# Peptides against a protein of PDB entry 3WG5: the designs that were tried, part 122

Target 1, 218 residues: chain A of PDB entry 3WG5
Amino acid sequence: LAKNIVYVAQIKGQITSYTYDQFDRYITIAEQDNAEAIIIELDTPGGRADAMMNIVQRIQQSKIPVIIYVYPPGASAASAGTYIALGSHLIAMAPGTSIGACRPILGYSQNGSIIEAPPKITNYFIAYIKSLAQESGRNATIAEEFITKDLSLTPEEALKYGVIEVVARDINELLKKSNGMKTKIPVNGRYVTLNFTNVEVRYLAPSFKDKLISYITD
Target 2, 218 residues: chain A of PDB entry 3WG5 as posed
Amino acid sequence: LAKNIVYVAQIKGQITSYTYDQFDRYITIAEQDNAEAIIIELDTPGGRADAMMNIVQRIQQSKIPVIIYVYPPGASAASAGTYIALGSHLIAMAPGTSIGACRPILGYSQNGSIIEAPPAITNYFIAYIKSLAQESGRNATIAEEFITKDLSLTPEEALKYGVIEVVARDINELLKKSNGMKTKIPVNGRYVTLNFTNVEVRYLAPSFKDKLISYITD

## One batch from the design tools (peptide; made by RFdiffusion4, then SolubleMPNN)

Design b2_p16_5_s3 (from b2_p16_5, 10 letters changed)
Fold by OpenDDE base, seed 5:
Structure b2_p16_5_s3 (fold): chain B 218 residues (1-218), chain C 218 residues (1-218), chain A 16 residues (1-16)
Amino acid sequence: as target 1 above (218 residues)
Amino acid sequence: as target 1 above (218 residues)
Amino acid sequence: MKVVGLEPISFKNVKL
């Protein structure tokens, strides 16, 4: 019986235009192989809003399910990472990870203080994050509070409040728990039931360029 | 039976004089073919007020219905995009999109702060956006609040409040849902009932110039 | 005429 392939790739660090290139590359590889899904192990403190929006679009245009997995323990899907997760077909978190803190800013001043975004921008992202949550059938009230209250959640809280779908310690537990789940958003216009019963897990290594950029941006 | 043609074209990025040229080109092609309608897939963060006003006029001068479709998921009709939508014959939004944030500004300072428009300009655009809403039989109070409160809405909120006419996941759902709807503004002095029962969908590609400008302006 | 920007939400400078 032909094994269903599940790809696993890592994205770590700040969300930038290069992070978009990583998502695009990884998803494209998995699409070409007609993979059952791709799992993105995400660890990010946040980053650029424009890059985030492009990444969300790329995920939603995927021909296969894209699972965001906040991993390993100690990782976060902070700020932009939360939006990316909310735009995905399934969200998982490892124990000891976090999600949230989504308030937009313009940057940091020389003294390290936050330069606040104007209300227009904040309100835009409130509507945007609520829209992502609503589209995916996730908790839009909590999604708003990720901005308005700078809320951050544990995996258990996020699961409890209907922000995420799975808490898993590792890829094996993730595959086991998500087997038979429907995607939270459509793939090619249809909700897909994940089938992880007879899968080969393939790890995608970061390209040399990916490593170099990560090294320079960290 | 002669198939009614529906054109679909994409406009992405900042609203500029080049965006006017895109609208003009796309609508002209569809007019020449006596299309049933043209759908503009719009994704914009905003742009120039002068270009926006010219685009609205070009839409209103169209010999065929112009449908603004905020698409794909993650797209926005922000700022100038909202005015364009409100000036159109029908507004649709995909899930995961947004509309609003219409306050005029003079630009951004070096520190990224907004340079506010003087009250006279703000009041002008309040009157203008209300007029577009009233002309199209859409919610003029919400249209004003897009400026005065920097309001942004989800597709579901926008539909609920009578800002837009359709929420649709894709072109097929849009055609299905909008079939038999009347245009919200006249075409050649008459409200037109859309007929999408036996249509051929034709996609208009961006010109090389359109691609180059998008690349430079992004 | 100073180009009135209908506030392009310049997401370029927005950090999330």
Scores: peptide ipSAE 0.113, ipTM 0.438, DockQ to the pose 0.108; fails the geometry check
Fold by OpenDDE base, seed 3:
Structure b2_p16_5_s3 (fold): chain B 218 residues (1-218), chain C 218 residues (1-218), chain A 16 residues (1-16)
Amino acid sequence: as target 1 above (218 residues)
Amino acid sequence: as target 1 above (218 residues)
Amino acid sequence: MKVVGLEPISFKNVKL
């Protein structure tokens, strides 16, 4: 029986247009091989809102389930990472990771203080993040509070509050716990039940370009 | 026989004053328990130069060997991470990781373009990174080129060029390969030969504060 | 649209 393949790739560092290219590359590879899913081991501080929105769109356009896995322990899906996670088919977190802090900023002043986003921008992203949460059947109130209260959650809290679907220590536990779960958003217009029975895990390495770009944007 | 303890902790995301607090906490715990070493699983895009310099100092002041391990696959010791690595007692990298991109910047413009550091600052960090490389007996030419050419290296290249000491897939391989290696910088004024014979590995979890801070700074 | 940073703490000083 042809082994169902689950791809695992890492996306790390700042969210940029180059991070979009990484997501696109990884998802495209997994799509081409008709993978059961791709797991993106996400570890990001955040980054560009435009890149984030493009990444969310790319995930939502995926022909296969995209699982965002905040991994390894100590990783975060911070800011843009939370949006990306909320835009994905399933969110998992390893113990000792975090999610949240989604308040938009214009940047940092020369003294390193935050330049606040104007209310118009903040309100835009409140609406945006609530939409992602609602569309995925996740906690839209908490999603809003990721912005309005600069809320951050542990995996256990995020699970408890219905922000994420799985807490898992490793890929094997993730596959085990997510097996039989329904995707939180559609794949090609349909909610998919994940089938991780007798899967082969394939790791995708970063390309030279990916290495160079994570290097530049981080 | 009292087991020699090797601590493993993760430091992830942007290099900040809070990352300094994490390094300080982890190293302090390992020092208090007279660990053989601490392995810091480093995965950073970079961050603040001031925080980086403080972290380097904290590592150099450690009473025990601090091993920077770029881990897991897909991780990077980018920018500030490279300086931290070069300031450490031993650098290891997992396959599929990267190191380099050390050019200082003043930040990002509102359009996301890099604001170049003035030559005075760039030259300061060229001197600084070369000093770290020279003091650790690592390739100072490549260290300079991490800035002047925005150079990034694979683990294999970094090993080949004498930037790092070990390529290892996991902690067990790292311990095996680094056993009997001499620290590249002194511990309490002495170069230490690492003894990873019959060690117990202890993982340090991020504190609630560490989770919150990685959440904020990422 | 001006690049809205979603909070990476873009640190004040020289970014490495």
Scores: peptide ipSAE 0.029, ipTM 0.283, DockQ to the pose 0.113; fails the geometry check
Fold by OpenDDE base, seed 2:
Structure b2_p16_5_s3 (fold): chain B 218 residues (1-218), chain C 218 residues (1-218), chain A 16 residues (1-16)
Amino acid sequence: as target 1 above (218 residues)
Amino acid sequence: as target 1 above (218 residues)
Amino acid sequence: MKVVGLEPISFKNVKL
């Protein structure tokens, strides 16, 4: 009997290959328990493009719906976080959060000027972010503007422009609002209708390793 | 007349070459105003070794004392942040912060495993961090253990072991406790006694660029 | 020199 379980886990800080491991661990646990979904409370400024792409791929390979929830208020799904969100089965944001600013950079020069990515790299990520938006039925024009204009959106704007699916104050409101929604990308090749009627919410604690590395990556 | 001014600025997120620019800008402003010191409220997970070394060098070249204050509670001076702190004129920490975890890495593998730095690189940074500790009269054995054991310390432990100079709840307590202390490294070739009697505290806002990049690097 | 990460975001890779 599929347990009406929804997992909730937090991913905070920079997107790294360790963040990939966190996503993989959390999703794997939820998959093993045949959860209805996992909600990732995401607060990220961005991070590594390679790690981001692997995370997106891991989400796309998930046996269960993965919801990215930009939470708590004051958090962001910035840069790499936006890509991760756009690659997920459902995006939610809390009031007072933000999404966007997706322009790739190579880093910062010694004088702190942004080392711009060569046009080839920028164009690659424009194509990539547009593909994520298109596959998920989200606004690909806005997704491109996240790069070309470094656009950042509020939850209300992101909802209005069809970038995200839900604005919710907390997990309970998120579950209530997303109940009966179809996933924006397939789960095991099929669009799934979320069923959050009478679910058990189970919080996943970060592992000791996750805490240590958050401590080292924060 | 040297204004009894102490600047306070925040540096949060990953240590990058942009972080170097933030340090340079903030220190330069404080130098121009002949400040008694600048306090950098540091909350960093770490970052790039090259940027870290440049930041340390910029601090060592400062015409005024640079105090690294690990703040607010919950913040860390992790990895590169520890090196930066050890290279500074005074280290303070707020309760509930941490310092350490200084092991260099090359990155993360696709499976999220840490790609270990070759022993030559690890040994280089052991020598480097020990030199920073020795020059500043701080505990070089603990500095080495920050790498060899990935040691992380609480403020109370860091103070006890002679890694830091002050534990303070806020800027006012920091100023009070550090008043009359000598800088741990020279300023313009001389150890300076800090004079925080009747100082004006002036907060430096991050530039718009700094906010944008914090947003992208967070 | 390969950018050594002290906390490992190798900025060798594109940052997003």
Scores: peptide ipSAE 0.079, ipTM 0.361, DockQ to the pose 0.150; fails the geometry check
Fold by OpenDDE base, seed 4:
Structure b2_p16_5_s3 (fold): chain B 218 residues (1-218), chain C 218 residues (1-218), chain A 16 residues (1-16)
Amino acid sequence: as target 1 above (218 residues)
Amino acid sequence: as target 1 above (218 residues)
Amino acid sequence: MKVVGLEPISFKNVKL
């Protein structure tokens, strides 16, 4: 019986258009191989809202489940990373990670101060993040508070408040705990029950382009 | 005889991952409708190298010709925009536009000064832009000088030096002048002869997402 | 490494 394959890839650093390409490439490989799922080990301080929205759309259009795993310990799914997580089929966090702080900004001034987004932009992302939470059956109130209160949560808090689905120390514990879970959003129009029994884990390395652009965005 | 359709879309502002989504959406619509081509009215001061490379790849994978049209007068295909243009099937410029200034930077300091890219990155993009120029049969020396000399050209200069293919005042003149031209790069493995005889021009509007993110990146 | 901009308007603009 051919083992179900689970892909694991790492996405680290700022969320950018190159991060979109990384998601696209990794998901495409996993789709082509008819993987049971792909796990994206995510460690991001945030990034571009535009890239984030594209990544969310790419995840939602995936032919296979995409699991966002905030990993390793010390990692974050901050800001754009939270939106990506909320747009995914399953969210896991390692102990010692964080999620939240989603307030949109227009950037940093010359003096390093935050340039606030106009209310129109803030309100758009409030509606957007609430929609992601609602569509995934996650806590839309907390999702809003990630913006309005710049809230950040521990894995334990995020699990307790229904923002995430799994707290796991490593890939093996993640696979064990998520085995038999339904995806929080549809895959090809249906909620998929994850089957991580007798899986082969395949790690995807960054491409040459991935390595270069990560080097440039770090 | 069903008129050949040419799509026209506008991409304005910084080159970002959202700009990639705009390119992807617009090209996909035009591909689905078996358009003769899509013309992208480009006005950009530059943007992200990662987004640029993804956009170039998306253009190169297009099932139809993608024409970059630096438009309207006063617009630029600056920096990332130049790479995108050089990665396209045909480049047109309106009078009073510019192309070039392609030197990669790591960003802006707090005081607004440019943070220079390390030589390794600069050399990578020199090789990359030269490859785009060579693959498209365009002036690779000028493409290199867009980086090494931060060169910017007028449409007349760019045409003279073999960087671009058409100078046109508007879409109608562009269609007229580019009619019967071969694409500078392959479409599905072959160089396509553009047929703009008896075409219907269809304008694509930005999506709601496009409008929001353009507002955010401007 | 900082985001390589090709005359980037500061990627610091809309940050999530």
Scores: peptide ipSAE 0.079, ipTM 0.364, DockQ to the pose 0.125; fails the geometry check

Design b2_p16_5_s4 (from b2_p16_5, 11 letters changed)
Fold by OpenDDE base, seed 4:
Structure b2_p16_5_s4 (fold): chain B 218 residues (1-218), chain C 218 residues (1-218), chain A 16 residues (1-16)
Amino acid sequence: as target 1 above (218 residues)
Amino acid sequence: as target 1 above (218 residues)
Amino acid sequence: MKVVGLEPISFKTVKR
């Protein structure tokens, strides 16, 4: 029986236009090979709102389930990363990771202080993040508080509050725990039941361009 | 009679947090020396909204008049640059320059296409730019159209529509033409009548840091 | 690790 394929790719660093390219490339490869799903190991401190929204849209347009996995321990889906997670088909977190801190900012002052976004911008992103949560059947109240309180959660808290679906130490545990779960958003207009029985895990490496840009932006 | 000092500094390139630092440094120097005004020769294709808003605020907090001069010929006060100009005490443009194109964007896609901002964001910046225009007694309708129509204007058009105050070929002509004009926004709570009779022009050079960052961001 | 906030909304950069 032809083993179902699950792709795994790593996205680390700031969310930029280049990060969109990485998501697009990885998802496209997995789509082309008719993978059962792709797992994106995400570790991000945040990034650009525009790139974030594009990534969310790309995930939502995916022909296969896209699982955001906050990994490894010590990683975060911070700020823009939280939006991406909330826009995905399934969210998993490894122990020792974090999610949240979604307050939009205009940037940093020279002294490193945060330049706060005007209320109208904040309100826009509140509405946006709540929409992502609602559409995915996740906790919209906590999603709002990721902004209004700049809340950060542990995996256990995020699971408890219905922000995420799985806490897993590694890919194998993730596959095991998520097997039989339904996607939180539709794939091709339908909610998909994940089938990770007898799957082959394929790891995607960053392209040369991916490595170069990550090097420059780090 | 101690010559009144007018400072001139150049700000070129993308509007970033570093651009804020440049504005802050230049204005501070001019304030410390009790200059009659500072003229910022601005040439920008745009940049970050946050940095822009900080720059506008810094200009509004200035103890002396800050004149934005779109210079040299071929320069632009595009996008974020338009907001900065509208937030200043006086706007001048050299012939062959442009102002406008203020539509907020989320960024660029990989193919170089513009990622449009959501309507709520666009509406926020419409309100913001209109406020800047209104507060400065400039054309708020055109300010809005800088966004809604992505309008760009010549100096002559901008002057005609009451967006700017002066068209000048060089610093000397600018000083001559703006002499006796009132600032479009208050300085220390009062509208100031510019006095450029018998002024010494002092040019401020970019700092080493300014040069380095400009080099990296170009 | 300093959480990088959502980067500010960018304004259109007019290509020279």
Scores: peptide ipSAE 0.039, ipTM 0.430, DockQ to the pose 0.612; fails the geometry check
Fold by OpenDDE base, seed 3:
Structure b2_p16_5_s4 (fold): chain B 218 residues (1-218), chain C 218 residues (1-218), chain A 16 residues (1-16)
Amino acid sequence: as target 1 above (218 residues)
Amino acid sequence: as target 1 above (218 residues)
Amino acid sequence: MKVVGLEPISFKTVKR
């Protein structure tokens, strides 16, 4: 029986317009091959709100399920990364990772201090993050607290509170645990039941451009 | 008599955190050499609000006058560039350039359409841009209209309306026309009268990193 | 790990 394909791609670093391009490229490849899903191994400290919102939109427009996997241990889906996760079809976290810390800021001053966003902006993103949580059937109260309390959670806490769907040590465990789960948001207007019983895992490497940009931004 | 130095540096492209680093580097060099001023030849379509605000702050904290010069002909100080200009000690424009179009957006959708900022955010930046104009003694009504009407102006219009201080074809004309003008905002707490009677012009080149990033982002 | 806050707003880029 022809094996269904699951793609795995890594996205690491700050969320920028380039990160959007990576998401778009990876998802497009998986769409073209009619993959069962794509797993994005995410490790980000945050980044741009515009890029984040575009990424969320791109995920929601995907023809296939997009699973955000906070990986490897030590990684985070911080700030913008949390929004991306909450906008996805399924969230998984490896043990030893974190999610949250979503308070919007205008940037950093010369002294490294945070330039606070005005209340109007903060409230906008509170509404936005709550919407993402509600649309995905996740804990909207905690989503708000990611901003109002700048809350960060462990995978176990996030699972317990209904923020995420899976705690998994590796791709194999993720596939095993998520098999038979429904996507938390629709794919092409329908909630999809994931089938990972007979799958081939394909890893997508960064493009040359991706590697170059990563090298320069590190 | 030891000639006073005026530095000239070019900043082109989108306003990002890297653009902040460029501003910081260039201004720091000029500060260290106790320059009479630095002229930033600016050509930008806009960019990030956070970077813009940091750049404005960096300019306002400069130990020397920072002159924003929209140059060459065909260039613009669009969107974020307008804010930067309004936050500076003196604005000059070359004939055939433009300024304005300051309406904030959240980003671009996949179809290239603008994602509108919510009214709360728009109003925040209206207040912000008006503040910059008022603090610099420039036309705050027009500054608001840069947002509310997405207004763009020619140099001649901008001069007429009191948005900018100088129309100049080149650096020499700029120096000639701005000689004896007071800065529109303080330098180290004082309004400075510019003295360009006996100056050496020094051009600052982009760093290797600057060149590399520009090459990759083009 | 520097949490980079959500940078909320981009300004319209005028594509010439």
Scores: peptide ipSAE 0.027, ipTM 0.311, DockQ to the pose 0.799; fails the geometry check
Fold by OpenDDE base, seed 1:
Structure b2_p16_5_s4 (fold): chain B 218 residues (1-218), chain C 218 residues (1-218), chain A 16 residues (1-16)
Amino acid sequence: as target 1 above (218 residues)
Amino acid sequence: as target 1 above (218 residues)
Amino acid sequence: MKVVGLEPISFKTVKR
């Protein structure tokens, strides 16, 4: 019986329009191969709200389950990364990672200080992040606090509060623990039970373009 | 008598964090040489509001006059480019260019449609763009209409309505026409009269990094 | 060339 394929890809760095392209490319490849799921190893300090919203939409339109995995240890799904995670079919975190700190900003001043977003923008994203949490059956109260308190959580806290679904040390443990879980949002209109029994793990490498852009933007 | 130096640099493409770095680099070089001014040849379809606001701040903190020149013919200072122009010491446009279309958006949907900004964000940028216009003694009513009507203007219209200061076909005409003009915002707290008599024009080339990023993002 | 609208909102980068 042809092994169910699970793709694993890495997205690291700031969330930008290019990050959207990476998500789109990775998910598309996995869709074409009718993968059981794609796991996105995410390590981001944040980024653009527009790119974030586009990525969330792309994930929600995926024909296969998209699992956000905050990995490796020391990584974070900060700011935009949290929204992306909350928009996904399943969230996992490795020990020693973090999630949260979702307060929107307009940017940085020349002195490196944050330019605060007006309350109206903040309120918009409060509503947005709460919607993502509610739609995925995750903790909307904590989601709001990611903004209002600039809260960051450990994997253990995030699991405890119902923000995420899995704490896993590596891909193998992730597959093991998430096997049999239902997606937190629908795939093609249906909640899917993940089947990671007898799976082949395929790693997607960054494209040459990805490497080049990362090299330039890092 | 050592010729007054005027720097000319090109910024083309979307306004991003990298664009800020370009502005910062170009202005810093010109500041170090105590240039009479730097002319930024700008051709942009728009970009990020955060980067835009940072660029505006960088321009306003410049130790030398920063002239935004919408150039060459066919170029635009669209969206973010308009804000940058309004934040500068002098605006020039070449015939056949455009300025305006400043309505903020959250981004693009997967189908390529615009995701509308909430009224609150729109109102914020109305206030912001009006402030830039008022501070620079430019037409705040038209500045608002750049957003509310998504208005775009020709150089001739922009000049007529007091949005810009100069229409010029090339750098030589720009220098000639802007000679003796006062900056529309202060330089180091003082409004400066431009002196383009007996100037040396120095062109700043994109760095290797600039070229590489442009190549990748274009 | 389609005018790219202002993208007004960014999220903070957590400085590592």
Scores: peptide ipSAE 0.028, ipTM 0.261, DockQ to the pose 0.820; fails the geometry check
Fold by OpenDDE base, seed 5:
Structure b2_p16_5_s4 (fold): chain B 218 residues (1-218), chain C 218 residues (1-218), chain A 16 residues (1-16)
Amino acid sequence: as target 1 above (218 residues)
Amino acid sequence: as target 1 above (218 residues)
Amino acid sequence: MKVVGLEPISFKTVKR
C-alpha cells in the first residue's frame, strides 16, 4: 500500500521576501507529490509584515495541509511567526518554545529603541490577527492580546487557551498526536482529517541559496 | 437559455492611476458583454486618494453591478480599498480578511513615521466616506470611525455592523449568497436585483502590463 | 493637490 508522504522542512530566521520563497518552494514540492501534509519547523523572531501576509496567503492557498511546528526547544514563533502559525492548518509547539509578541513596529532607532507603529497600523493588525484566529477557530481574544499586551505564551499555555492544537517533543510525537485531527482551516474548501498512519517522513533540505541568504540576513 | 455571465477579475497591490486603468478595463469588458455583474477580487493595503476617487466614480458610472470581494483569505481592503468598497454595488469579504484603517496621511518620513494629514484634509475625507456609506445604505458611523479611530474590522464584524453585505469563502458561495440581493447603489438609476441562477463565471486575466506594474510597485 | 496616502505602513515585527 503506497505510504502517505509527510514532508518536513525548516524555516529559521527573520521573515522576509526570501522566507516567502522558501514557503512557496516547500509547499509546492509537497503539493506536487500529493503529500498528506507538510510540517514547517519554524523558528523566527519576526520580520516584515508584507512578507508575513504573503506567506499566510500562500499557506491558505495550499492544496495540502500545512502544519507549523515551533521547533526545536528554544525556538519561537515570535511576532510575524505567530501570524503565520495562526494562518496555518495546524499549530504545534515543542516544549521550551514560545509564541506571541505581535505588536507591530515601524523599526528601530539608531539607539536601538523601538519606533512604535501609529494606532492606525496597530488597529489594522489587531483586526487581521483576530480574523486569522476566528477563521481557524482559535482564541481571538488572546490573538488580540498578542498585540495589545505584547503577550507571549508557553506551549502549555497556548494549548490551554486554544491558540494551538498540539504540544510535541519531536516529529514522531507530533505525527502521533495530530493523527486524526481535522485541519483548523480548509484545504481546497474542505476541512481535512490528517492521516498519519503508515507515513514516510521526507526532509526537505534548504537550498544552497537558502543557506546563503539566511547567513547574510542573520 | 443564454447563461448570464459573471466576470471575475483580480486587483492586487497599491491603489494608483494604474489601478484605475485596471478597473476601467475590467468593467468595460463586462459592460460590453452585458454581464449580470463583475466581481473584483480586491487585495490592497491602500494607495492614492486621487486614484481612489476616480475608481469610485468609475464604479458608480458602471452599466452593470460591480461587486467588491475582499479575497483571498489574508487580503485586505485597507484604507483606499475601503473607500472603493463603500462606493460599490455590493461588498463581500472572505474569512480572514480585513477592512478599514482609512485615516488619510501625507506620506512617510525618512524614519518611516507617518506624516499626518492636516485636519482640513482629514475632515474632507470624513465627509467623503460618510457620504459613500450613506448613499449605499451602509453604516456611516463606522465609516467615520475608520478614519477617526483608524478602525479595522473582520468580515463578521463588518457584516454585523452593516458595513458589508456578504461573507463568503469563495466565488461559488458568494454567488449563492448574493443571488437575489439588491445592489446597494443604483445601476443606471435603478437598484438591480442580482440574478446568479444559471450563470457562467468568466475570469479576466491581468494583462502582461498589469503583471509587470504590480511586480514593480510591490 | 498633495497626494494623500491611504496606506498601512509596512510594519516590521522583528524582535531584536
Scores: peptide ipSAE 0.028, ipTM 0.274, DockQ to the pose 0.179; fails the geometry check

